# Ledger of designs, part 53: peptides against a protein of PDB entry 6RGO

Target 1, 392 residues: chain A of PDB entry 6RGO
Amino acid sequence: MALKLLGFNQDATCFSVISSNKGVTIYNCDPFGKCFELEKSTSNDEELDFLVEMLFSTSLIAVVDKTIGASKRKKLKIVNTKRKATICELTFPHEIMDVIMNRKIICVVLKSDQIFVYDISCMKLLRTIDVRGEKLKSTSKFRNSEAVGDIGVRVSLSTDNNSILCYSSYSKSDKENAPLNDIVVFDALKCIQINVLPAVHQSNIVCIACSPDGMLMATASEKGTIIRVFKTIDTENDEPILVNEFRRGSRPSRISEMKFNHDNTLLACVGESDTIHIFALPVTTTEADANEDDTLQQSSHSLSSSINGLQYISKGLANRFGKIIVSKIPTQSQQRHVAYIKIPENAKYRIGFPKDTTNTIHICGEDGNYLVYSIPRNEVGPCTLVKSNTFD

## One batch from the design tools (peptide)

Design b1_p18_2_s3 (made by RFdiffusion4, then SolubleMPNN; from b1_p18_2, 5 letters changed)
Fold by OpenDDE base, seed 4:
Structure b1_p18_2_s3 (fold): chain B 392 residues (1-392), chain A 18 residues (1-18)
Amino acid sequence: as target 1 above (392 residues)
Amino acid sequence: KEREELEKLAEEILEKLE
């Protein structure tokens, strides 16, 4: 049967698939099994296409039927899975491209490069973000989304209550074909723009991940060779803070999904390559206020490790355009993966990090495999398969 | 606990949207 993966929920406790014969099926990860099915409404051999976003492992899902006609592609349904009933229906002016949610917010991304932000508790519209309208204030020409294939606004939302929304925006370049290579960081609850990261890549951003706490974001371009990790809120001298730069590979390959684990120690990426890559992040020691007075005088030998910041100031023409975050990190010092998973060639996979086990990753494939891997802590190497299940 | 709190939140949302 042809399977299409919709992905994991926020905490990797469930994943959603489209089966050509059945419609939408939601699986629980532990214990493994079907928890919900949405039957195919039509007997036609039409290729099924859906968006499904779950509120964690709850009875609340958002569904968009993209299979039948231009009108249904504009409708968001809130469904109670226990009742198998549509509770609320919203209609949009344009086709829905993506839907993301947390405990507070639901965001709907349209083909028009608009983001509709709702309070999930009452489906009240809080904000319409017009990424094209923001571009038009800086550059007079609309990009026709039809001519550039799958290039549209990308979004990621923090899974916490702070509801940090990261989205791709058009660069302020006077070029007719300005890339979607800026990132905007937005407080979705307060409806305030917090930060703007200009030109984080040279080409369009095709993948964004926000950390669960909203403090970090990862970005990848169409090239998919470099992943950049930034702080979302914090800035140094009004400039974006690049925390990490990872090399996925030397050959171009599209990254379809990235995710942080729940403690921000790992970043995973998956896409068109035969390899899921897992990168280690530096543990930001939150200085816990260890106010405990205990007087033990042990000799602080200050190993002043001189971080010789190799300022390779390439004197290249700093033309008046916004400082491209030129990787100050030499290509040789780009961090590689600490762990990897080999996947079948041409199989699409999705990834998820469970909350309770920060060194475990869940993956599922269009080949009908649900796999749980253990991530090595002390060595660079392959992940170990811990559990395997099949679905159809 | 967290799953039960989330399910209760989902039920409260669904009931308000009916």
Scores: peptide ipSAE 0.599, ipTM 0.957, DockQ to the pose 0.902
Fold by OpenDDE base, seed 3:
Structure b1_p18_2_s3 (fold): chain B 392 residues (1-392), chain A 18 residues (1-18)
Amino acid sequence: as target 1 above (392 residues)
Amino acid sequence: KEREELEKLAEEILEKLE
C-alpha cells in the first residue's frame, strides 16, 4: 500500500501516517500499536492528503483534509479522538500549508505566507503575522504567488510553555526576487518579536527546528549542505548568536525535517538522502552546573578546541553594517555528524526524540518500518538498532 | 503522571470548545 508519513508528535510517543486504503492512522510507539484511525470521507481512489498535528499523546488532534477541493484545504478541525468527533472547525481565507502546536498555542500557516497564532485553550486568535505584508512595506512589488513553487514560509514552535515561534521571512533586499533567508524569532504568547536573524543562508530556508526550550534554532537552506544553529535570544554577553555550523554533505540534498533532543545535546536531520545525520551540540554549561564531576571534562576538551576558532567579531564593524552573522565563520569550524543511520534511498523517513531517553531516536518510513536506534556517546559511527516494528 | 496531566489538559480544552 502507498503510505505517506505525517511525522511524530512533540515527544515521539506517537506517529501519524496516511494509508491509501484506510485514511489517517495514529500509532503509539510503546507499546507499539494503533491508537486512532480516521476513515476516508470518500470512496474514490483519490490520492489522500492530510495534515495531522497531535497534542502529545492526548485525545486532542488538529486535522486538515487536503484530498478534496479548495474548500476543505482551508478548514482546520479540532477532533476528540476518544469521541471520534469534530469539536471545533475554523475556516481560513487560503489553503493551510502547516499546523503546529504545543500546550498553549496553535499556529496555522497559509499558502498566502500568513501565520495565524491561536490560544489553544479557547481557540482565540492572538495574532495574524503577514510575512508578505511586512515585505510589501519595504518593497512595493508583489511577487505573483503562482511563480513561487514549493518555497513557502517555514515555521517551528518550542514544545515547552514559552512558545517560541521561529519562522522564515523575506530579506529586505531591493531585489525583485528576495529569498526567504531571514529568520524571525517570536514570542507566541506575548505576541512580541524577540529577534531577527538576517540572511542566515544565501538561498531560501526550507527547514527550521526550534529546541524544546526555545533557546536554540537550527536552519537549513534548499542546498541542504550546511546546517546552522543559533541562539534565539541575544545574550547580554558578547557571545556569537551562531553557536554551531554543521556539514551534512558536499552534494546538495533537501532536508525535510530536523529535531533537537530533549536536553539540546543532539540535532538530527533527515531528507532525500540515504542517511539520517546526528550532530553533537556543545553543552552550554550554564555556570550553575560547574560543580558536577571532573569525569566529563576530558571528552569536552576535544570538541571545544575546534569552536575556539570563532574569533570575536570585533565590536567596531558590527555597528555600521547590520549584523552580518555569516561572513566570518571559517570553513574549518564545520563539524561532521557524530552518528548516522542508513535508510533506503527511495523511502521518506521522519524522526523524533523521546523525552526519557536522550540517546535514543525514533524513526518511521513510508516503507512501513518503525525503528528505534541507540545513538553512540563516545564514538563516531552508526547507530545501533534496538527495536523494530512494521505497519500497513 | 505527565501523560495523565496532559490528557487532563486536553480534556479540559476539548470541553471548553464544545
Scores: peptide ipSAE 0.592, ipTM 0.956, DockQ to the pose 0.881
Fold by OpenDDE base, seed 5:
Structure b1_p18_2_s3 (fold): chain B 392 residues (1-392), chain A 18 residues (1-18)
Amino acid sequence: as target 1 above (392 residues)
Amino acid sequence: KEREELEKLAEEILEKLE
């Protein structure tokens, strides 16, 4: 049967898939098994396409039927999985491209490059963000999305109550073909823009991940060779703080998903390559008040020693238009993965980090495999397979 | 506990949207 992966929920306790014969199925990760099934409404041999966003492992899901020819591509349904009923339906002016939620906020991304921000508790519209801005209303040339691949606004939302929204935006170049290479950081609760990171890559941003606490963001371009990690709120001399630059590989390959673990110590990425990469983030020692005197000399040789020497010479290449491109970390200082998972070639995989086990990663494939891996702590190498299940 | 609190929140939201 043809499977299409939708992804994991926020805490990797569930994942969703489309089966050509059954429709949408949600699986629980532990104990492994089906927890919800949405039957297909059509008898036709049409390729099923859906968006499904879960509120964690609860009875609340958001569903969009994206099946070709369906007038439903503009409709968001809030579904009670216990009752198997649509509770609320919202209709949008354009096709829905993405849906993301947490305990407070639901964001709906449209093909028009608009983001609709709602209070989930009452489905009240808080803000409409027009990423094209008012000046681009005249260039009503919808990028014919057929000729230039899936280049649209990308979003990520923090899973906490602070509801930090990161989204890709058009560079303020007067060029008709401005890239989606700026990042905006937005407080979705207060509806305030809190930061702007200009030109974080040379090409369009195709993947964004926000940390669970909203303090970090990861970005990847169409090239998918370099991943950049930034602070979301803090700036240094009005410039964005680049925390890390990771090298995924030397060959271009699209990154489809990135995730932080729950303690911001790991960043995973997956895409069109045969390898899931896991990167270590520097532990920002929060200066916890070390008032207590207890002399336990555990010589944890933290690998921290190698970072000290490189003065970040922000050679902001002031381009002819006064835009500072985020200084590239020298290729020699680009960090590699600390761990990896080999996956079948041409199989699409999704990734999730469980909350309770920060050194465990969940993965699922369109090959029908659900796999749990242990991440090595003290050595660079392959992850160890801990558990495997199959689904159809 | 946390899962039960989240399910209660989801039920309260779903009841208010009905």
Scores: peptide ipSAE 0.601, ipTM 0.958, DockQ to the pose 0.874
Fold by OpenDDE base, seed 2:
Formats: structure tokens, C-alpha cells, sequence
Structure b1_p18_2_s3 (fold): chain B 392 residues (1-392), chain A 18 residues (1-18)
């Protein structure tokens, strides 16, 4: 059967897939099993495409039928999975490209580069963000690139109640082909722009991850060779703080998904490569609880010296023109993965971090594998397979 | 606890949207 992965929910307790025979299926991770199925409404042999966003492991899901020829690509359905009923339906002016939610907010990304921000509790529109802004008045050409994987606005939302929304924005360059290489940080509850990170990559941003607490973001460009991690809210002298620069690889490869673990100690990435990469983030030990365990101090000192190296780089390349050229962290200070998982080259995988086990990663593949890996703490190497299940 | 609180929140939302 052809499977298409929709991904994990916010806490990796569930994942959703499209089965060519059944429609949308939601699996529970532990205990592993099918928890919901949305049957095909159409008898057509058309390739099913859906967006499914879950409110954690609850009975509330958002569903978009993106199947070609379906008049439904502009419709968001709120579905009660227990009742198997559509409770609310919203119609948008343009095709829905992405849907993200947390306990407070649902964001709907349109093909028009608009982000609609709703209060989930009443589906009240809080804000429409037009990412193209006023520059759209001239170039009414919707990019007719119907190609799966076209360059559009990317979004990530914190899974907490603070509801920090990170989205890609067009650079202020007057070029008709301005890249989506800026990041905007937005308080989705207050509807306030908090921060703007200009030109975080040289090319379009194709992947963004926000940390669960909304304090960090990771970004990757079309090249997918470098991942940058920034603070979302905090600034140094009104400049964005680059926390980490990770090298995924030397060869270009698209990153499809990145995720932080729940304590912001790990960042995982997956994409078109045969390898899931896991990077360690420096634990900012706030000095307060430094009482007991002496043994972990030695590894933190080596990372703190590299962070101090990053602070030295910020001061030096304040170029006179106010463009924060994210000074390429010298290739020597680019951190590599601390752990990895090998996956089949032709299988798309999705990743999730469970809340209760910070050194565990959940992965699922279009090959029908759901896999749980343990991440090594004290060594650089492969993750260990802990559990496997199959689905179809 | 957290899962039950989330399910209750989801039910309260779904009932308000119906």
C-alpha cells in the first residue's frame, strides 16, 4: 500500500498517516495501535492528500482534504474523533498549505502566504498575517508552481501556552525574487511581533522548528547543509542571538522536519537523506541549582568555551550597514551531530520527541515502520533501537 | 492528569463550536 506520512502530534503520543486504501489513520504510540480512522469520502483512484493536525492525543483534530480535484483544499474541518463528526468548518480564500495548533491557537497557512491566527477555544480570528505585505500590489502572479515542495511560508508554533509563532518572511530587498530568508517571531496570543531575524540564510528557509517553550528556533535553508539555532525573544544589543550552528552534511539535501526535545537539549532533523541527525544543544545552566552533582561539569566547560567564541563573533562583524550578516561561524566551530539514525534512502520519515523521555526519539516511515530509538548520552554514535512496530 | 485535562479542554472546545 502507498503510505503518506502526516507526522507526529506535539508530544509524539500519536502520529497520522494516509493509507491509499483506508484514508487517514491515526496511531497511538504507546500502547501502539490504531486510535482513529477517517474513511475515504471518494471512490476515485486519486492520490489522497490531507493535512491533519491534532490537539495532542485528544478527540480534537483539524483536517484539510488536499486531494487533487477536491473542492475541499480551502476548507478546514474541526473534527471530533470520538463522535466521528465535523463540528466546525472554515472556508479560506486560498488553498491551505499548513495547519499548526496548540492548546490556545490554531494557525492556518495559505498558498497566498497569509497566516490566519485563531483562538482555538471559539475559532475567532485574532490576526491575519500577510507575509508578502504591500509588495504584492504589483506581482499578482501566484507562483503557478503546483510542484509538491514549492517555496512558501514556513511556520512553527510553540507547544506551550505562550504560543510563540515563528514564520519565514521575505527579505526587504526590492528584488522581484526576494528570498524567504527572514524569520519573524510573533506572540500569537497578544498578536504582537516580538522579533525579526533578517537574512538567517542566503536562500529560502524551507524548515523551521520552534522549541516547546518558544525560547529557541531552528532554521534550515533549501541547501539543508547548515542548521542555525537562534533565541526567539532575547536579543543582544537589539541583534539576534545565534546559539548554535550545526552542520548536517557537506552535500545539499532537503530537510523536511526538525524538532526540539521537550527540555531544549536536543535538536533532530530528517529529510531526503538516509540519516536522521540529532544535535546536542548547550544546556544553559542557570547558576541557581548548581548544588549537587559534580560529575557533569567537565562536558559543559568545553561547550561554554565554544559559546564564548560565538559571543566574540557577534561583536566583530557588526557591519556598518545594519544587515546582520549572520557571520558564518567559522567552519571549525560548526558542530556535527552527536547521534544519528540510518533510514532507507527512498522512505520519508517523520520525527517526534516524547515528553517523558528526553533521550528517546520516535520516528515513523512511509515504509510502515514506527520505531523508538534511545539517544546515546556520553558518546557520539548511532541511536539504539528500543521498540519497533509496523502499520499499513 | 495532563491527558485528561487536555481531553476535557478538547471536549469543552468541541461543545462550544457545535
Amino acid sequence: as target 1 above (392 residues)
Amino acid sequence: KEREELEKLAEEILEKLE
Scores: peptide ipSAE 0.586, ipTM 0.955, DockQ to the pose 0.898

Design b1_p18_2_s4 (made by RFdiffusion4, then SolubleMPNN; from b1_p18_2, 10 letters changed)
Fold by OpenDDE base, seed 3:
Structure b1_p18_2_s4 (fold): chain B 392 residues (1-392), chain A 18 residues (1-18)
Amino acid sequence: as target 1 above (392 residues)
Amino acid sequence: SEREKLEEEAEKIEKSLL
């Protein structure tokens, strides 16, 4: 049967799939099993296409039917899965490309490069972000809409209540074909732009991940060879916004998904390659007042390869040349993965990090495999398979 | 559980949308 993966929910407690014969199915991860099915409304042999975004493991989902005609592709439904009832229906001027949500916010991305930000509690529109309109204000030349294939605005939202939205924007370059290589960081609750990261890659950004707390973001371009990790907020301590640069590989390969684990210690990536890569992040000790008592000497031999080589470009030059966030870091400072999972070359996979187990990763494939892996802590190597289940 | 608290939050959202 042809399966299409929709992905994991925010805490990797559930995942959703499209089955060509059944429609949308939601699986619970533990205990493993089918928890919801949305039956195919039409007997037509049309290829099923849906967007489904879950509100964690709750009965609330956002659904877009992309299968049938231009009218349904513009409709967002909020559905109660227990009652099988539509609670709310919104209609947009353009086709819905993506939907992302947390406990507070729903973001709807349109084919028009617009992002509609809603308060989930009342479905009130808080903001319309017009990424093309922002480009118009900066550059008088529109890209003709027809010639840009699968390159659209990418978004990621923090899973916490801070609701930090990261999205790709067009560079201010005078070139008619300005790439989507800027990142905007946006407080979705306050509707305030926090930061703008110009030219984070040389080509269009195709994948973005926000950390659960919204403090970090990861980006990958169409090349998918380098992943960059940034702080979302400028810290008072003049620390570099670029905190990590990872090498996935030398061969170009599209990254389809990236995710942080719950404590921001790991970043995973998956895509068109035969390998899921897991990278270690430096532990940002938030100075939480660690009251003295728990002397758990976790001798984490963090391979802190001291990236001491970022010469502080003095404050004086930063004013004349717009924030060159991406200096050409020498290839020697690029970290490799600390762990990996081999997957079938022709199977699309999705990834999720469970909240309760920071060294565990959930993966699911269009091959019908749901797999749980343990991530090695002290050694660079393969992940260990802990649990396997199949779905249809 | 955390799951039960989330479902109660979802029920509050549903009641505010209806």
Scores: peptide ipSAE 0.573, ipTM 0.954, DockQ to the pose 0.872
Fold by OpenDDE base, seed 2:
Structure b1_p18_2_s4 (fold): chain B 392 residues (1-392), chain A 18 residues (1-18)
Amino acid sequence: as target 1 above (392 residues)
Amino acid sequence: SEREKLEEEAEKIEKSLL
């Protein structure tokens, strides 16, 4: 059977898949098993396509039927999985490209490069974000939908109640082909723009991850060779703080998903490559836990020396033209993965970090494998398989 | 549990949307 992965929920307690024969299925991770199945409404041999966003492990999901010809690609349904009932239906002016939620907010991304921000509790529209802005409305040539297939606004939302929304935006360059290489950080609850990170890549941003607390964000471009990690809210001299620059690889390869773990110590990435990469983030020791346990001092010294190298580069290239040249971290200071998972070639995988086990990663594949790996702490190497399950 | 609290929140959302 052809499986299509929809992904994990916010805490990696569930994942969703499309089965060609069954429609949408949601699996619980622990105990492993089916928790919901949405039957295929049509007997047609049409390739099923859906967006499914879960509200954690609750009975609430957002569903969009994206199946070609279904005429439902503009409809968001809020469904109770226990009752198998539609609670709310919203219709949008354009096709829905993405849906993201947390306990407070639903964000709906449209093909028009608009983001609709809703209060989940009442489905009240809080804000419409027009990422193209008013100036580009005059060139009414919708990029011919065929040639620019996969380049659209990317979004990520913090899983906490602060509801920090990170989205890709067009650079202020008057070029008709301005890249989606800016990031906007937005408070989705207050509807306030917090920060703007200009030109974080040379090409379009195709993947964004926000940390669960909304304090960090990771970005990858179409090249997928470099991942950049920034602070979302904090700035240094009104400039964006680049925390890390990771090298995934030397060859271009699309990154489809990135995730932070729940304590912001790890960043995982997956995509078209045979390898899931896991990167270590510097633990920001908040000064507060300067209490007595003297023993763990030895490992922190090696990471601190690399961070001091980043501070020296920030001062120098304030070039007069207001382009924050994201200081090219010298290729020598580009960190590699600390851990990896090998996956089958051509198998699409999705990733999730469970809340309770910061050194564990959940992965699922279109090959029907749900796998739990342990991440090595002190050694660079492969992750260890802890649990394996299959789904159909 | 945290799961039960989230489920109670989901039920409140449902009741507000109906």
Scores: peptide ipSAE 0.561, ipTM 0.952, DockQ to the pose 0.875
Fold by OpenDDE base, seed 1:
Structure b1_p18_2_s4 (fold): chain B 392 residues (1-392), chain A 18 residues (1-18)
Amino acid sequence: as target 1 above (392 residues)
Amino acid sequence: SEREKLEEEAEKIEKSLL
């Protein structure tokens, strides 16, 4: 049977899949088992295509049927999984490309490069973000939508109530072919733009991850060789703060998904490569009060590689084209993975971090494997398989 | 549990959409 992975929910307690024979199935991770099944609406042997976004492990899901007809691809259904009932239906002017949610907000990404932001509690439209809107004033030429491959607006939303939305935007260039290489940070509740990170990559951004708290974001381009981690809100001298630059590999490979763990200590990435990479983030010791007392000498040799080498190359290289180029970290300062998982070649995987176990990662494959791995703490190496289940 | 609190939030959302 052909499986298509939809992904994990926000807390990695459930994942969703499309089975060619059954339709949409949601699995609970622990205890492992089916918790919901949405049967095929049609008897045709058509390739099933759906978007499903879960509200955590609740009975509430957002569903887009993309299988049949251009009209269905424009409909978002809010479904109660216990009742198997549609609660709400929204119709959009364009095909839905992505849906993301948290406890407060639903964001709907359209093929028109529009993001519709809704208050989930009443499905009230809070904002329409037109990512093309700044560009439409300059270039009347409709890019023939046929020739631009799988490059669209990418989004990520914080899983907390702060509802920090990160999205890719077009660089301010008079070129008809401006890349989607800017990031906008948006308060989805207040409907305010917080920050703009210009030219975070040289090519289009194809993957974004927001941290659960919305304080960090990770970005990857079409090359997928470098992952950059930025602060979302904080700036230094009106410049974006680059926290980390990770090297996934030397060979180009698409990254399909990235996730932070719940304490912002790990970043995982998966894609078209045979390897899931896990990177360690530096623990930002908040200078919380060094109150005096207990001298417990636990000599954790934290490899505090002195990240003092983030010399901001000062204002001087404002190159003649007014583009703030995020300074590349020297290759010697690029961190590698601290852990990895080998996955079957050509198998698509999804990743999730459970809340309760910061050193555990959940993965699922289109091969029908749900796998739980332990992440090593003390050494660079492979993750250890802890639990495995199969699904169909 | 946290799961039960989330389900109660989802039920409130549902009641507001109906």
Scores: peptide ipSAE 0.568, ipTM 0.953, DockQ to the pose 0.877
Fold by OpenDDE base, seed 5:
Structure b1_p18_2_s4 (fold): chain B 392 residues (1-392), chain A 18 residues (1-18)
Amino acid sequence: as target 1 above (392 residues)
Amino acid sequence: SEREKLEEEAEKIEKSLL
């Protein structure tokens, strides 16, 4: 049977899949088991396509049926899973490409490169973000979506109540084919643009992850060889603060998903390659108030890998067009993974970090495997399989 | 639990949308 993975929820307590015979199924991770099924609306042998976004492990989900005709692809349903009832329906002018939510907001990404931001508590529209801006309203040649792979606006949202929205934007080039290589950081509650990170990659951004607290963001381009991690809010001399640059690999490979763990110490990535990569982030020691004396010398051998503080002289190469291009870290200073998981080359996988266990990762595959891995803390190596389950 | 608090918030959202 063909499975299609939709992904984990915000805290990796549940994941959703499309089963070609059943429809949408939601699984609970612990205890492992089926917790919800959305039955097919049609008896036809049509390939099922859905968007499903969960509100954590609650009874609320957002659903878009993409199986049938262009009209249904424009409808968002909020569904109570316990009652199997639609509680809200929204219709958009264009096809829905993505849906993301937290406890405060829901964001809907359209094929028109628009982001609709709603207050989830009342489904009031807070903002419509037009990523193309006013200049491109005249030249609304829809990129013929056929030949060039699904290059649209990418979004990520903090899982906290600060509701930091990161999205890809078109670079200010007078070229008809401007890449989606800028990032905008947006306070989705206040509806204020916080920051703009210009030209963070040379090609279109295809994957973005926001940290749970919204303080960090990770980006990957179509090449998927380098992942960049930035601060979202802070700037140095009006330039973006690049915290890390990770090398996933030497060969081009699409990254489909990235996730931070809940304490911002790890970044995982998955995609078309046979390997999930896990990277260590520098622990920002918050300067906790240096008051009390107590001498407990527990020699935590922090593997202070000598991150020689090569101060990132962001030599913003002002290209001939006055554009700040984020300087590439020299290949020698690019960090590698600290841990990895081998996966089947032909199986799509999704990743999630559970809240309570920052050194555990959940993964699920279109091969019907749900796997829990332990991440090594003190050594570079493979993750250890802790739990395995199957689903259909 | 945290899960119960989240479900109570979801029930408040539902009541505000109906």
Scores: peptide ipSAE 0.571, ipTM 0.954, DockQ to the pose 0.877

